# Ledger of designs, part 295: peptides against a protein of PDB entry 3WG5

Target 1, 218 residues: chain A of PDB entry 3WG5
Amino acid sequence: LAKNIVYVAQIKGQITSYTYDQFDRYITIAEQDNAEAIIIELDTPGGRADAMMNIVQRIQQSKIPVIIYVYPPGASAASAGTYIALGSHLIAMAPGTSIGACRPILGYSQNGSIIEAPPKITNYFIAYIKSLAQESGRNATIAEEFITKDLSLTPEEALKYGVIEVVARDINELLKKSNGMKTKIPVNGRYVTLNFTNVEVRYLAPSFKDKLISYITD
Target 2, 218 residues: chain A of PDB entry 3WG5 as posed
Amino acid sequence: LAKNIVYVAQIKGQITSYTYDQFDRYITIAEQDNAEAIIIELDTPGGRADAMMNIVQRIQQSKIPVIIYVYPPGASAASAGTYIALGSHLIAMAPGTSIGACRPILGYSQNGSIIEAPPAITNYFIAYIKSLAQESGRNATIAEEFITKDLSLTPEEALKYGVIEVVARDINELLKKSNGMKTKIPVNGRYVTLNFTNVEVRYLAPSFKDKLISYITD

## One batch from the design tools (peptide; made by RFdiffusion4, then SolubleMPNN)

Design b2_p28_7_s3 (from b2_p28_7, 12 letters changed)
Fold by OpenDDE base, seed 4:
Structure b2_p28_7_s3 (fold): chain B 218 residues (1-218), chain C 218 residues (1-218), chain A 28 residues (1-28)
Amino acid sequence: as target 1 above (218 residues)
Amino acid sequence: as target 1 above (218 residues)
Amino acid sequence: MAADAETLAKSAKAPKAYVEIEVLSLGL
């Protein structure tokens, strides 16, 4: 019997391979408990493309649904965060959040200027982000424009354009609205219908590890 | 019936979240085919600690044995590569390779000088690398010295000190020597006895993605 | 004597320290 448990964890800051460990840890805990889903409260300005791709793959390998929730108000799933969201089983956003701005860069120069990615890299990420959108039944044209136009969307726009599935003010509204939704990608080869009826919400605290890295990166 | 297949894949260069994607892809392919094991030919100067920890976790979650093989001659499992090796089911090294030099750094300053990690971070990685060694029944004292002394070992030294399990010149010698060995960590909760009798060796090519990132990082 | 699978789970979740390798980190 699947435990009627939904895990909630927070991931904040730059997407790094540390962020991957947070995802992996949180998802693993929820998998072990045979949770109905895990909700990741995501707030990121972006980060590393490599870490992002790992996180996407980890989400896709999850034994349970992974819901990316751009939360709280003022949070973003910017750049790498958008790819992660597009690779997830369900995307939700709180009012006053944003998603998009996915243009790859090579980094920052000493003067703080962006080092632009060469066309080959940009085109690769265009193909990649479109793939994520297509595989999840989300808007691949808008996904491309997240790169080509560095487009950022509001929750309402993202919902309207079929980039995301839910706009919710809090976890309770998210659970209520997403109840009965199918995952946008398969879980263990099957699209899962979410059942958030009579679920226990369990918050996962950052590990000492997660706290230490936040302390180093903040 | 487990296919009597052993996969071999190459991972070369800096350990990044892209390297994680390579590990994940390669292991996933081998898992899907119910392979006896996968051998990763590893050559790395090190990389990101976060990516390293993800790779370790991905290896530990593998449904099949993951053998880290420091190959070819002249290759290293330096820094992050050592952690990955210590997190794996079996470590092999070719003659003329190295392992160790695990001291964490924060990065390089503008003048190319190493930015040293603060003691808290260094101590964390000491605890972590010792944990990997202990969990795998490998030499935790030497694992600590990979950090505290920035120690690097030859294959012969690493074998002698119980850091690695096999010294082999090539894949055929590796298969021959590791046949009948138990994995140093469990596979799906069980220590597996490797059976390389009458195995097909299947090489995994880098994906177009892997080639593109190598092209960007090389 | 079934060696308890529980004890292996307490692997101390090590805090990720950033080893910044200046890989041309494709920032996304």
Scores: peptide ipSAE 0.034, ipTM 0.252, DockQ to the pose 0.049; fails the geometry check
Fold by OpenDDE base, seed 3:
Structure b2_p28_7_s3 (fold): chain B 218 residues (1-218), chain C 218 residues (1-218), chain A 28 residues (1-28)
Amino acid sequence: as target 1 above (218 residues)
Amino acid sequence: as target 1 above (218 residues)
Amino acid sequence: MAADAETLAKSAKAPKAYVEIEVLSLGL
């Protein structure tokens, strides 16, 4: 019997239009192969709000479960990364990672200080992040506090507060712990029970373009 | 028996004169075919106030019910989008969407900060949005607060407060839930009871012009 | 009542205002 496939891909760095293209490419490959899921190993300090919103939409439009995995240890789903995670079918974190700090900003001043977003924008993103949390049955109060209190959480705190579903050290532990879990949002209008009992793990390599851009942005 | 037709069209991005042309085209097609309704899947951060007001007028002049559906998950009816929604025959939201943040601005400064509108303009739009809410039997106090408090709401909050009529995950759920509802504003001077029991759903593709402009604005 | 919304829309030159959130320029 052909093994069901789980794809694993890495997305690292700032959230930009290029990061959207990476998500789209990775999810599309996994969709084409009718994978059981794709796991995105996410490590981001945040980025552009527009790109983030497009990524969330792309995840929610996925024909297969998209699991956001904050990995490796030391990685972050900071700011935009938290929104992306909250928009996904399942959130996992490795020990030694973080999530949160979601306050929108207008940019940086010449001295590198944050230019605060006006209440109109902040309140928009509060509603947006709360909506993502509510839709996924995650802690909407904590989601709001990621903005209003600049809250950041450990994996254990995030799990305890019902922000995330899994703490896992590696892909094998993630697959084991998430096996039999329902997606927190629908896939094609249905909540899917994840089946990782007989899966082949396939790693997606970054495209040549992905490698080139990561080299330019680092 | 020929199935009654419900059209579905997508409008995404900034509200501009071009967005007006999209609304006009989509509604005109649905009017020509004597559709039971048109559903506009709306995802907008807002846009120009003049274009918004023209769109509201075009909706109110429609010969058929125009349903604004904030979709997909992660979409927004922000700012101008809220006015458009409040001007429509029925408002639906998908889980994971938002509505509100309606304060008018004069523009953005060079640093991306909002240039506040003077009280005269703000008060004009307060009166306008309250009128839209009152006319549609929606919560005019909340409509005002979308401006005065820069309020944004989740679908559940918006439903609870009587801002919107339906929370639905997809078009099928929307049709099911809205079946038998009366339009919140008149169609050709009459409140219409929506009949979605035996309908064919037809998706309107963006025109070639629509595709070209979306490509230029992204 | 319907007439008042139409009258307001016709009378005031729609102020050159923006009712938007510029998400494009926002950092998260």
Scores: peptide ipSAE 0.039, ipTM 0.340, DockQ to the pose 0.093; fails the geometry check
Fold by OpenDDE base, seed 1:
Structure b2_p28_7_s3 (fold): chain B 218 residues (1-218), chain C 218 residues (1-218), chain A 28 residues (1-28)
Amino acid sequence: as target 1 above (218 residues)
Amino acid sequence: as target 1 above (218 residues)
Amino acid sequence: MAADAETLAKSAKAPKAYVEIEVLSLGL
């Protein structure tokens, strides 16, 4: 039997390959303990497309449900964070958070101006974000508009438009509201019904490596 | 019995989280087929420290020997590439390649100037690169000098100084020269003697994703 | 849905977040 354990870990800052390591480590710990789920408290302005795609794949390969929770108030799942959320088993947002703004860029020029991605790249990410939305039964039209219009949504809007599943103020409300929900994508080939009845919440602290690289990337 | 199969795959460009995915995918394919080894043809100017550390960890967790081959002539295992090489089971270089230049930087300023890493970060990577060299029985003093002096070496120098194990012009010469060598780090807790007698060479093509992200990062 | 999204896009003063290809990350 899965233990009635829910892991909670925080991922903050830019999405990088180190962020991938954090996801991989945290999910692996929760998998090893046969947790009911892991909740990743996410606060990101975005980051690297490659890291994002790896994180999405790692989430989709998870042996347990991975819940992305845009938290605390003031946090965002911007850009890469939106893709990660759309690739996850459940998305939650706290009030006062945001999701979206997914337009790919090549980077910043010397003057700090955005170097626009060529249409070929933009179109690739449109197809990719739409696929994530479709696979998870989320709003693929809005997912596309996260790119084409650089759209950002509030939690209430994201919930209303079927981009996310839960608006919750804290972990307790998240667990309460998500209890009995099905994962939006399969876990090991099956849609899982979340069971947060009498759960033990375990917080995962950043490793020393996590702290160091978060310090380097911020 | 391991099949007398050697996989060969190319990884070119900046070391990013997508490069991690390439390594992970390629190694996983070779592991699944119970290959004798995988050779990664590496050509990189460097990249992200986080991605590098993940790649090193992925290599060290490989169920089969991972050979880093700096190839073709004109290629480099610069910066992050050097760490990856030092984290691998065997390092080879083609004539006319280079290895080293491992000084960490925070990035490039708006004017394209290097933002120097603070001493704390530099010292961390000195310790890290020395550990990789020590664990692999390679020259830890030179590994440190890759940072402290931003040292770069030719294949002949790197071989002479005990940084690498093989100088080879092509895959055939690499297989011939590395046949009977022990891995410099364990594979599943054991040092493996490479057996390249009557090997089938299988080339792994980049996935569509690999091609796309390589195109984005170049 | 599309009309609502268009209205939201016009109102969204959110800082442009991007999937960065080049992130200011510690380079090696």
Scores: peptide ipSAE 0.025, ipTM 0.260, DockQ to the pose 0.195; fails the geometry check
Fold by OpenDDE base, seed 5:
Structure b2_p28_7_s3 (fold): chain B 218 residues (1-218), chain C 218 residues (1-218), chain A 28 residues (1-28)
Amino acid sequence: as target 1 above (218 residues)
Amino acid sequence: as target 1 above (218 residues)
Amino acid sequence: MAADAETLAKSAKAPKAYVEIEVLSLGL
């Protein structure tokens, strides 16, 4: 019996238009191979709101389940990363990771201070993040508080509050714990039950372009 | 019987991208020799958050136990140094050292006053440091208080509160006291019992580049 | 009907904003 394939890819750093291209490429490869799922190991401090929204849309349009895994330990799904996670079919976190801090900003001043977003923008993202949480059956109150209180959570807190679905130390534990879980959003209009019995894990490497851009932005 | 090797290296000064390179080099050497552990003698007032997070990740990815030893007497694992320690497989402190003071800042003003980090950033690092403590089975409440109360601890207090594992005057006492202890985080996915019976201690020297940069930043 | 994120995105021009934590410039 042909092994079901689970892809694993890594996305690290700021969320940009290039990060969208990485998500799109990785998901497309996994779609082409009719993978059971793709796991995106995510480590981001956040980034651009436009790129984030495009990534969320790309995940929601995926023909296969997209699992956001905040990994490795010490990683974060901060800011834009939280929105991406909330837009995904399943969220997992490794111990030592964090999620939240979703308040939008206009940028940084010359002294490194945050330039606050006007209430109109903040309220837009409150509505947006609540919508992502509601659509995925996740805690919309906490999602709002990621903005209104600049809240950040540990994996255990995020699990407890119904923000995420899994705490896992590694891919093997993630596959084991998420086996038989339903996706939190539909895949091709249907909620999918994840089947991670007898899967092949296939790692996707960054493209040459991906490596070059990561090198320039680090 | 081939003696098990324990490496000892020193990292002193501000945490920077160069400090990451030092950690990476030292750990890599010890990994290549299949050392029983590496002890990093750490003395830092803190430094860059990005470099700190990268160092934590590098330690967590180590194929061998990484022991942070706050040494010599008068040294500190201040600020970024505390995060690094909390991300390590074992923490030791010499008498007369300190740990804590982990509140993030944006920098210093022209008058030398601290530019405060916004709540978003502070809350991010609260979640991050708590997560490091929780993952390592260390006191997450005290880890949070290193930020929220600007708390600093003596070795005896840090041991008492379950922040660190060993108080030791020198490498020999450290090896003796830590012998048979389990790592506080996994090594290659497994908790390791340290075996410091019949070990060779091998000191790593700073590279020429390391010496030059330390000279410029001091 | 909770307006899905897509409906919200269509109704409002996505403002130019950043949703990030600047870690690079932070001192610890």
Scores: peptide ipSAE 0.029, ipTM 0.318, DockQ to the pose 0.092; fails the geometry check

Design b2_p28_7_s4 (from b2_p28_7, 16 letters changed)
Fold by OpenDDE base, seed 5:
Structure b2_p28_7_s4 (fold): chain B 218 residues (1-218), chain C 218 residues (1-218), chain A 28 residues (1-28)
Amino acid sequence: as target 1 above (218 residues)
Amino acid sequence: as target 1 above (218 residues)
Amino acid sequence: MAATQEVLEKSAKRPKAYVEIEALSLGL
């Protein structure tokens, strides 16, 4: 019996239009191979709200489960990364990672001070992040507080409060713990029960274009 | 008597964080040399709102006049480019260029359809663009209509309606027509009268990094 | 002053450029 395939890819750095292209490429490869799931190892301080919303939409349109895994230890799903995670089929975090700090800003001034978003924009993102949490059956109150209180959570806190589904040290522990879980949002209109009992893990490398973009944005 | 220096630089393509770096670099060079002004030849379809707001702030903090020149013929200061222009010390346009179309969108969906901005965001940018117009003594009603009516103007229309200050075919005509004009916003707290009677024009080339970024974003 | 009807009609025929608020590139 052919092993179920699980893809693993890495997305690191700021969320941009190029990050969307990476998500789209990685998910498309996994869809073409009818993978059981794709795991995206996410480490981001945040980034662009548009790219984030497009990424969320791309995840929601995926023909396979997309698992966001905040990895390695020391990584974060900060700001835009939290929205992406909340828009995904399953969230996992490694010990020593963080999630949250979702307050929208207009940018940084030349002196490094934050240009605050107007209340109208902040309220839009409150509604948006709450919608993502509600649709995924995750804690919408905490999702709101990621914005209103600049809340950041540990993996253990995020699990306890029902923001995430799994705390795992590595891919093997993640596969073991998430085996038999239902996706938190539908895949092609159906909640999928993950089957990680007999899997082949395939790692996707960044394209040459992805490497070039990361080199320039770092 | 040493000639007054006027720098000329080109910014082409989408407004991004890298476009901010280009503006910052170009303005910094011109500030260091105590230039009479810098002229930015702008050709943009638009881009990121954050980068745009940071660019506007960088222009407003400039120690020298920053002139936005929509050039060459066929170019546009579309969307974010219009905000940048309205935030600048002087706006010029070449014949056959356009300005306006400032309706904010959340982005493009995978099918190329526009994701509309919520009314709260649209209203924020209406207030913002009107503020830029008012602060610069430009037509705030037309600035609002750039959003509410998706208005786009020719150079002659933009001049007629008091959106821009100069229509010029080239840098030499621009310098001639803008000589003796006051900046539309202060430079270091003072409205500066431009002196282009005895000038040396210096062209700034894109850095290697700027060329690499433009090559990847095109 | 608001744009004249003629200017509006001419504008409507031009390619629409949008401020991509690339969603309020809110630093999220």
Scores: peptide ipSAE 0.055, ipTM 0.320, DockQ to the pose 0.586; fails the geometry check
Fold by OpenDDE base, seed 4:
Structure b2_p28_7_s4 (fold): chain B 218 residues (1-218), chain C 218 residues (1-218), chain A 28 residues (1-28)
Amino acid sequence: as target 1 above (218 residues)
Amino acid sequence: as target 1 above (218 residues)
Amino acid sequence: MAATQEVLEKSAKRPKAYVEIEALSLGL
């Protein structure tokens, strides 16, 4: 039986292998305590594709619902963050946040110009992001356009287009609005109805390792 | 109750985000069928650090024992493969395989020369690999030397030094030798004794997606 | 449903972000 506990943790910055460690640690803690869900307050400009794909997989393997909450206002789930969100059980955004801009790149040249990904790679990520959207019952056309048009959306646009499930100003509003919602992907093989009735919100802090890693990547 | 099933799957090539998808898929299938374990036949020259760290995490989150088997003869768990192995529940190697050579690099220059990682990054991976070794009750000194000396070991050396648990020529010998062994890390919070008495071996094939991805990365 | 022209125009004014694939990937 899930405890009336919801965990909240922050993941901020570039998506790297270190970000994966954070996701895993946070989700694992919440799983161990049989939480009703974990909310990840996500703020990322993007990052590494491999780390992103691994995070998506970790989320999909979660024993509890993982809610990606693009928070606070001014935050983004840009690039890799969009993939992560689309791979999750529920997406929420705060007003003044953004999602999208998912065009893959090989990197930056010495002059700071983008090295474009070859068509083969771009097409792979188009297929991948569309798969994530389809699996979650989200707008696969918009997901593709996050790449092909480098599209970025507001919370209101993302909600309207069926990319996300909730627009919420804070955790309390998120819990209220998402209460009774079904997860967009299965948790342990079943779509779970979120039960945020009388939940204790527990905030997880970054570990010393997480802090050190953020310091290394910043 | 675990079924008397052991899954076997192959992961070959560079460690990338795509390799993570393979690990996840394979482990998930084996978890869903409540297998006694999954054996991953690993053959890798290394790859991306972020993908590696994510794979390690996925293994550690497995509901069943994940055995890394460096196989067939001539295979390696080089670089990223060593980290993956050290993060797993049991390591086996076939004769004529290798493990180690874990020095992090930033990449390759245009002339094919290695771009060395800054000391901060190298030290991070030293700490990381030592942590994996320590958590698994494996030789943390040798794990460090995989980086600091770019050390590579034979199966016999790796066994002798307490890096790995089994040297086996094939799956049958592996199952025989590992039967009754404890996992080197917990599975669902407990050290599990492997029970390979009268197990059915089920081989998992690459998905069409896995094949396509290997084709993209090759 | 595809993005409208207005949404595209608003999007174009936002900072671009990218998924890094080969950027100086720590090879291990």
Scores: peptide ipSAE 0.028, ipTM 0.235, DockQ to the pose 0.245; fails the geometry check
Fold by OpenDDE base, seed 1:
Structure b2_p28_7_s4 (fold): chain B 218 residues (1-218), chain C 218 residues (1-218), chain A 28 residues (1-28)
Amino acid sequence: as target 1 above (218 residues)
Amino acid sequence: as target 1 above (218 residues)
Amino acid sequence: MAATQEVLEKSAKRPKAYVEIEALSLGL
């Protein structure tokens, strides 16, 4: 019997191998409790492509719906964060947040200029992001433009263009608006209708390790 | 029972991690006293994007209305200061102040020339600033032009274009003009009507740490 | 509403300020 439990956890900062460990831990806890869903409050400027791809895979392997919520206001799901969101079961954004700017780079030169990714890498990520969008029934043209035009969107724009599913100011509004929505990707091969009627919200605190690394990366 | 208290504090200089600590301290004090609002007298030429985004988040997480007041005459909410203002519950400007000029840069070269931000970063901040404007019901087109055209405005222009809510010469005029206005963003998910009827104004002095750092950065 | 030409001309005479971005090693 699905417990009427929704977990909420925060992931903030650059996407790294450590961020994968956070996603894995949070999703695993929610899976173990047979939660209705987990909401990940995401605030990221981007990060490593390898870690991002692993996170997307972990979300897609989830036994429960994973909702990416770009939160709080002022947060972003930039670059790697957009890929993660597009790989998730539902995307929500708070007002005052942003999504997009997904062009891959090799890094920054000593003068701060971008080292451009070669066309092979750029084309790989174009195909990858389009695949995520198509698989989730989201706007694949806009997903491509997140790379090719370094496009970034407001929540209202992202909703309008069919990139995201919900604009919500807080968790309660998110639960209210997303109740009865189907997941945009399958959970264990099936699209799930979210049931947020009379749910208990449980917040997952960062582990001590999570706190320490956030302190080092800030 | 909300005390009819309004706090006033000053933040001056470059936006840094230390400026975040100032905002956090001042807002926390006002929250603890259940103040009707806090007014932050802001004078900044800009600063770091990371610190700015953290400040915006802290304002949006406030349990009380945060009013950004570009003050005194001759002050600016330039660059990062504009983002902070757009992320706040109400913006006021004194006559003889300015707002805008929000184009992101990577920094300054050894010769003092600007290192331009790549399109990826510029587009990210365009989306971010538009999101702040849209969320607060302010002019998102002008917010974009603060970046794309390095636009800066007078108080009268900013009011006319719907970027700010009040032009006021001093705190008393600000309180008088803003009394009965709704916050432009929610406080704890609700738009608050400001009640400045029979308020006590309390000034927050800079901490010793605040004074020391202002002395080093000036 | 877009800024008028007059506002742009006045703006161009004002000191420019910028948001400094740490080179976030923004991979993706």
Scores: peptide ipSAE 0.049, ipTM 0.279, DockQ to the pose 0.254; fails the geometry check
Fold by OpenDDE base, seed 3:
Formats: sequence, C-alpha cells, structure tokens
Structure b2_p28_7_s4 (fold): chain B 218 residues (1-218), chain C 218 residues (1-218), chain A 28 residues (1-28)
Amino acid sequence: as target 1 above (218 residues)
Amino acid sequence: as target 1 above (218 residues)
Amino acid sequence: MAATQEVLEKSAKRPKAYVEIEALSLGL
C-alpha cells in the first residue's frame, strides 16, 4: 500500500456519543493503514461534555496524528469543538470559521434560555481546557477566556494568540503549511514531525449509519 | 513468582459501590502476588460519597502501595476522585488531566441544578479532605479550597502546590519518576520506598462483570 | 498512624452525599 497516506473525514453537527463513534471509526481506519495523519474536517456548534471528553481521549490515544481542521468556511469549532481541537495534534482553520465559546451549561429551559452550570462545573471545565492548552503548548489564558468571557475568535486571531497552528483555505494548503511541523501533543509518547511530501489524500465517506443519523439529527 | 511486579488497572466512570468492588478486586490481586505496587489509572467525574469513603479506606488498608494515576490525557480525578487520590500512597497525573472540584452535593434536581449540601455536610467533608491531605503530607489548604472555592487544578498546578507527587506522560515515565520516592502514607504502618527497578508491568483486565456494568452505565 | 485512625473513625459516620461532577448531563 502506498506508504504516504493522509485520510480526510468530515464530522459535522452536534457532539454526541454518535460523534464519538465517528471519530473512533475514522481514526481506527487511519491507524490500521498506518496513515501519516488523519484530518478531521470539523463543523460543530458544540454538544455533550461527556462525548467531548471521550473524543479528546480517543484523539490523544491515537497512534497517528489527528489534525482538526475547522472547515469549510462558515464552519465552527464552537464550545465542545474547541475542546476537541485543543486536545488534537494540530489545529487548522479555514478563513471565515470560528473557535471558542466554551462555557458549560446544564441545558436549555423550556423557553430556550440557557440554564447555567454551577461554579463547580464551570471551574472544572476551566481547569480541563487550560490543561488541554498547556499540554499542547497553546494559549491557556485564551483557553480559559473561552469560558470566562464566552470568547470566540477568528482564525487570524486564534493563530495570532497561539490557539491554533494553521490557517488554510483547503486541504492542499493545509498539507503544505503543516508539512514539517511537529505535533503539539505526542503520538505514542513522541512528538512527530508531519511529513506531507508525496502523500495520497484519501477521503473517508460516512458510513450508512452515519448518513442515517445525520438525517435524523438534522 | 518474579519478585518485581507492578500491576496496572483502569477505573473509569462514576464512583459507586461497584467502583469499590473494582478497587477491592484489583488491590487484592496485587496484594496476593506481593506486587511492588498497583497503579490505578483513574478517570472519574466523581460519584457517591459513601463509595468514595469506602474506597479511601480500602486503599489505606492496602498491604501494598496504591498509586492513583489520573490517566489518560483528558481524564480527571474530579470530586470523589480527588478524595480517592488524596487517600492514596502516591498521586500521579498525566498532562491534560485535572483534579479538584470537591464540594459535596445532595444530588441534582429534575432540571439538572445542583442541590447543595447543608453546612453540616460541607463542613464534614472539609474536615475529611483536610485530614487526608495532612496525613499524606499534601497541601491541606488547597484540599480545603477544592471544596470552599470549587477549585480545580492542572497537573502542573497540582504538582507546584504540593497536591500531587508526579506528572507523567505514561506508565514508563511514572515508574521512572516515582522510583525511589517514599509513599505519602504508610503501608502496613511503614512508609515504603518505591522500587521500580526491573519491574514487570502486568495489566489487569476488567472482569466480565466490569465490562457488563460499563456497557450498561455508558 | 493517628491521622489514619482519625480518618477511619470519621468514616464510620458517613453522610449521604454526592461528590460528583455530572459531566454526562453537561452541555458544552
């Protein structure tokens, strides 16, 4: 099998247990093929904290680099998506995307108003998000402010403040810019230098199950 | 039997009576084999106070060192998990993990809001957590603040403030860093110097019962 | 020794309480 494969998959929508299954499936495929990396094109408004934490864990357990790419333009890594990104080996954003707004909530009331999380929970997630940022050598102050100030950033701001590593218009530019970068967290205990010279890009299609659930949740 | 065994087991999820059974089983196996230590890879959002106190007691009654390792990255020793950690012979954390948020609650209301514990219960747990910290020679002021301020810490902060003993990326680094350390509480009435030179690492798998319950509670 | 015993004695009067972060029901 051609040695230099990069997988690309898409994860869109609310972060749930099913989103975990998608991450797990996609990463597992790329691991099995000894891919150079997997790029997850992420577009999420957020979702469940439990699912998010499981996804972060799955990414950090990956045998290959997992790159979160906030894509396409207009997409977001909002709330849970920011945590997922901060837990990854490299963050990229397309122009016209956003990241942040990470304050935890208990849910929505019947009138659609946010039920705020108590300080115990908020402080937990402040520590958690700061930990993800610190581990990855990203801006922990801004990570905290994603919660405490409900901060959201543009790609340019996120890059400037050291939240993300790459602004890229498409997969080709992403591969070009990230080539030779070290992962921000270890892969199998080691920081990996990404090698995107002479790579085959393989797109992973959603499973039938993925399509069906997307259809139900949309 | 090879004299230098370290057991590693995982405990994940909510702290319940079943979690006690897991701790008891794992520690008992390691005791029976005269292991140098058992490392419990802990990932918990918290749970029941009664179960937590039983677990702490079981750890403190262990005939071998019990090391709580907050692992993998993204995991937490939250709430009940912090008490368990503070009750142990050594605390380690992986980068990207958290500890703290120890304020007791009576439960959650139907709307997901926390029902706060009365001052009597809160003060009980303040005294309890301070006692665990003091006994282990860990930061009792911070232990109290885990309750009174709903404080959560990163591994680096927890190490800096003397809440934990080791930050380690994996089991190998944990063993390397903790080699030659004294236990923070006694084993059979004596402080033990950990000897992780030429150890065999043995992983304990979850029992069939453990797997079944995990499947039901997930 | 004394501190362990004190913890053990306190453990006998276990209040019914929860020390939990319900991350499972939490939205982000």
Scores: peptide ipSAE 0.045, ipTM 0.286, DockQ to the pose 0.095; fails the geometry check

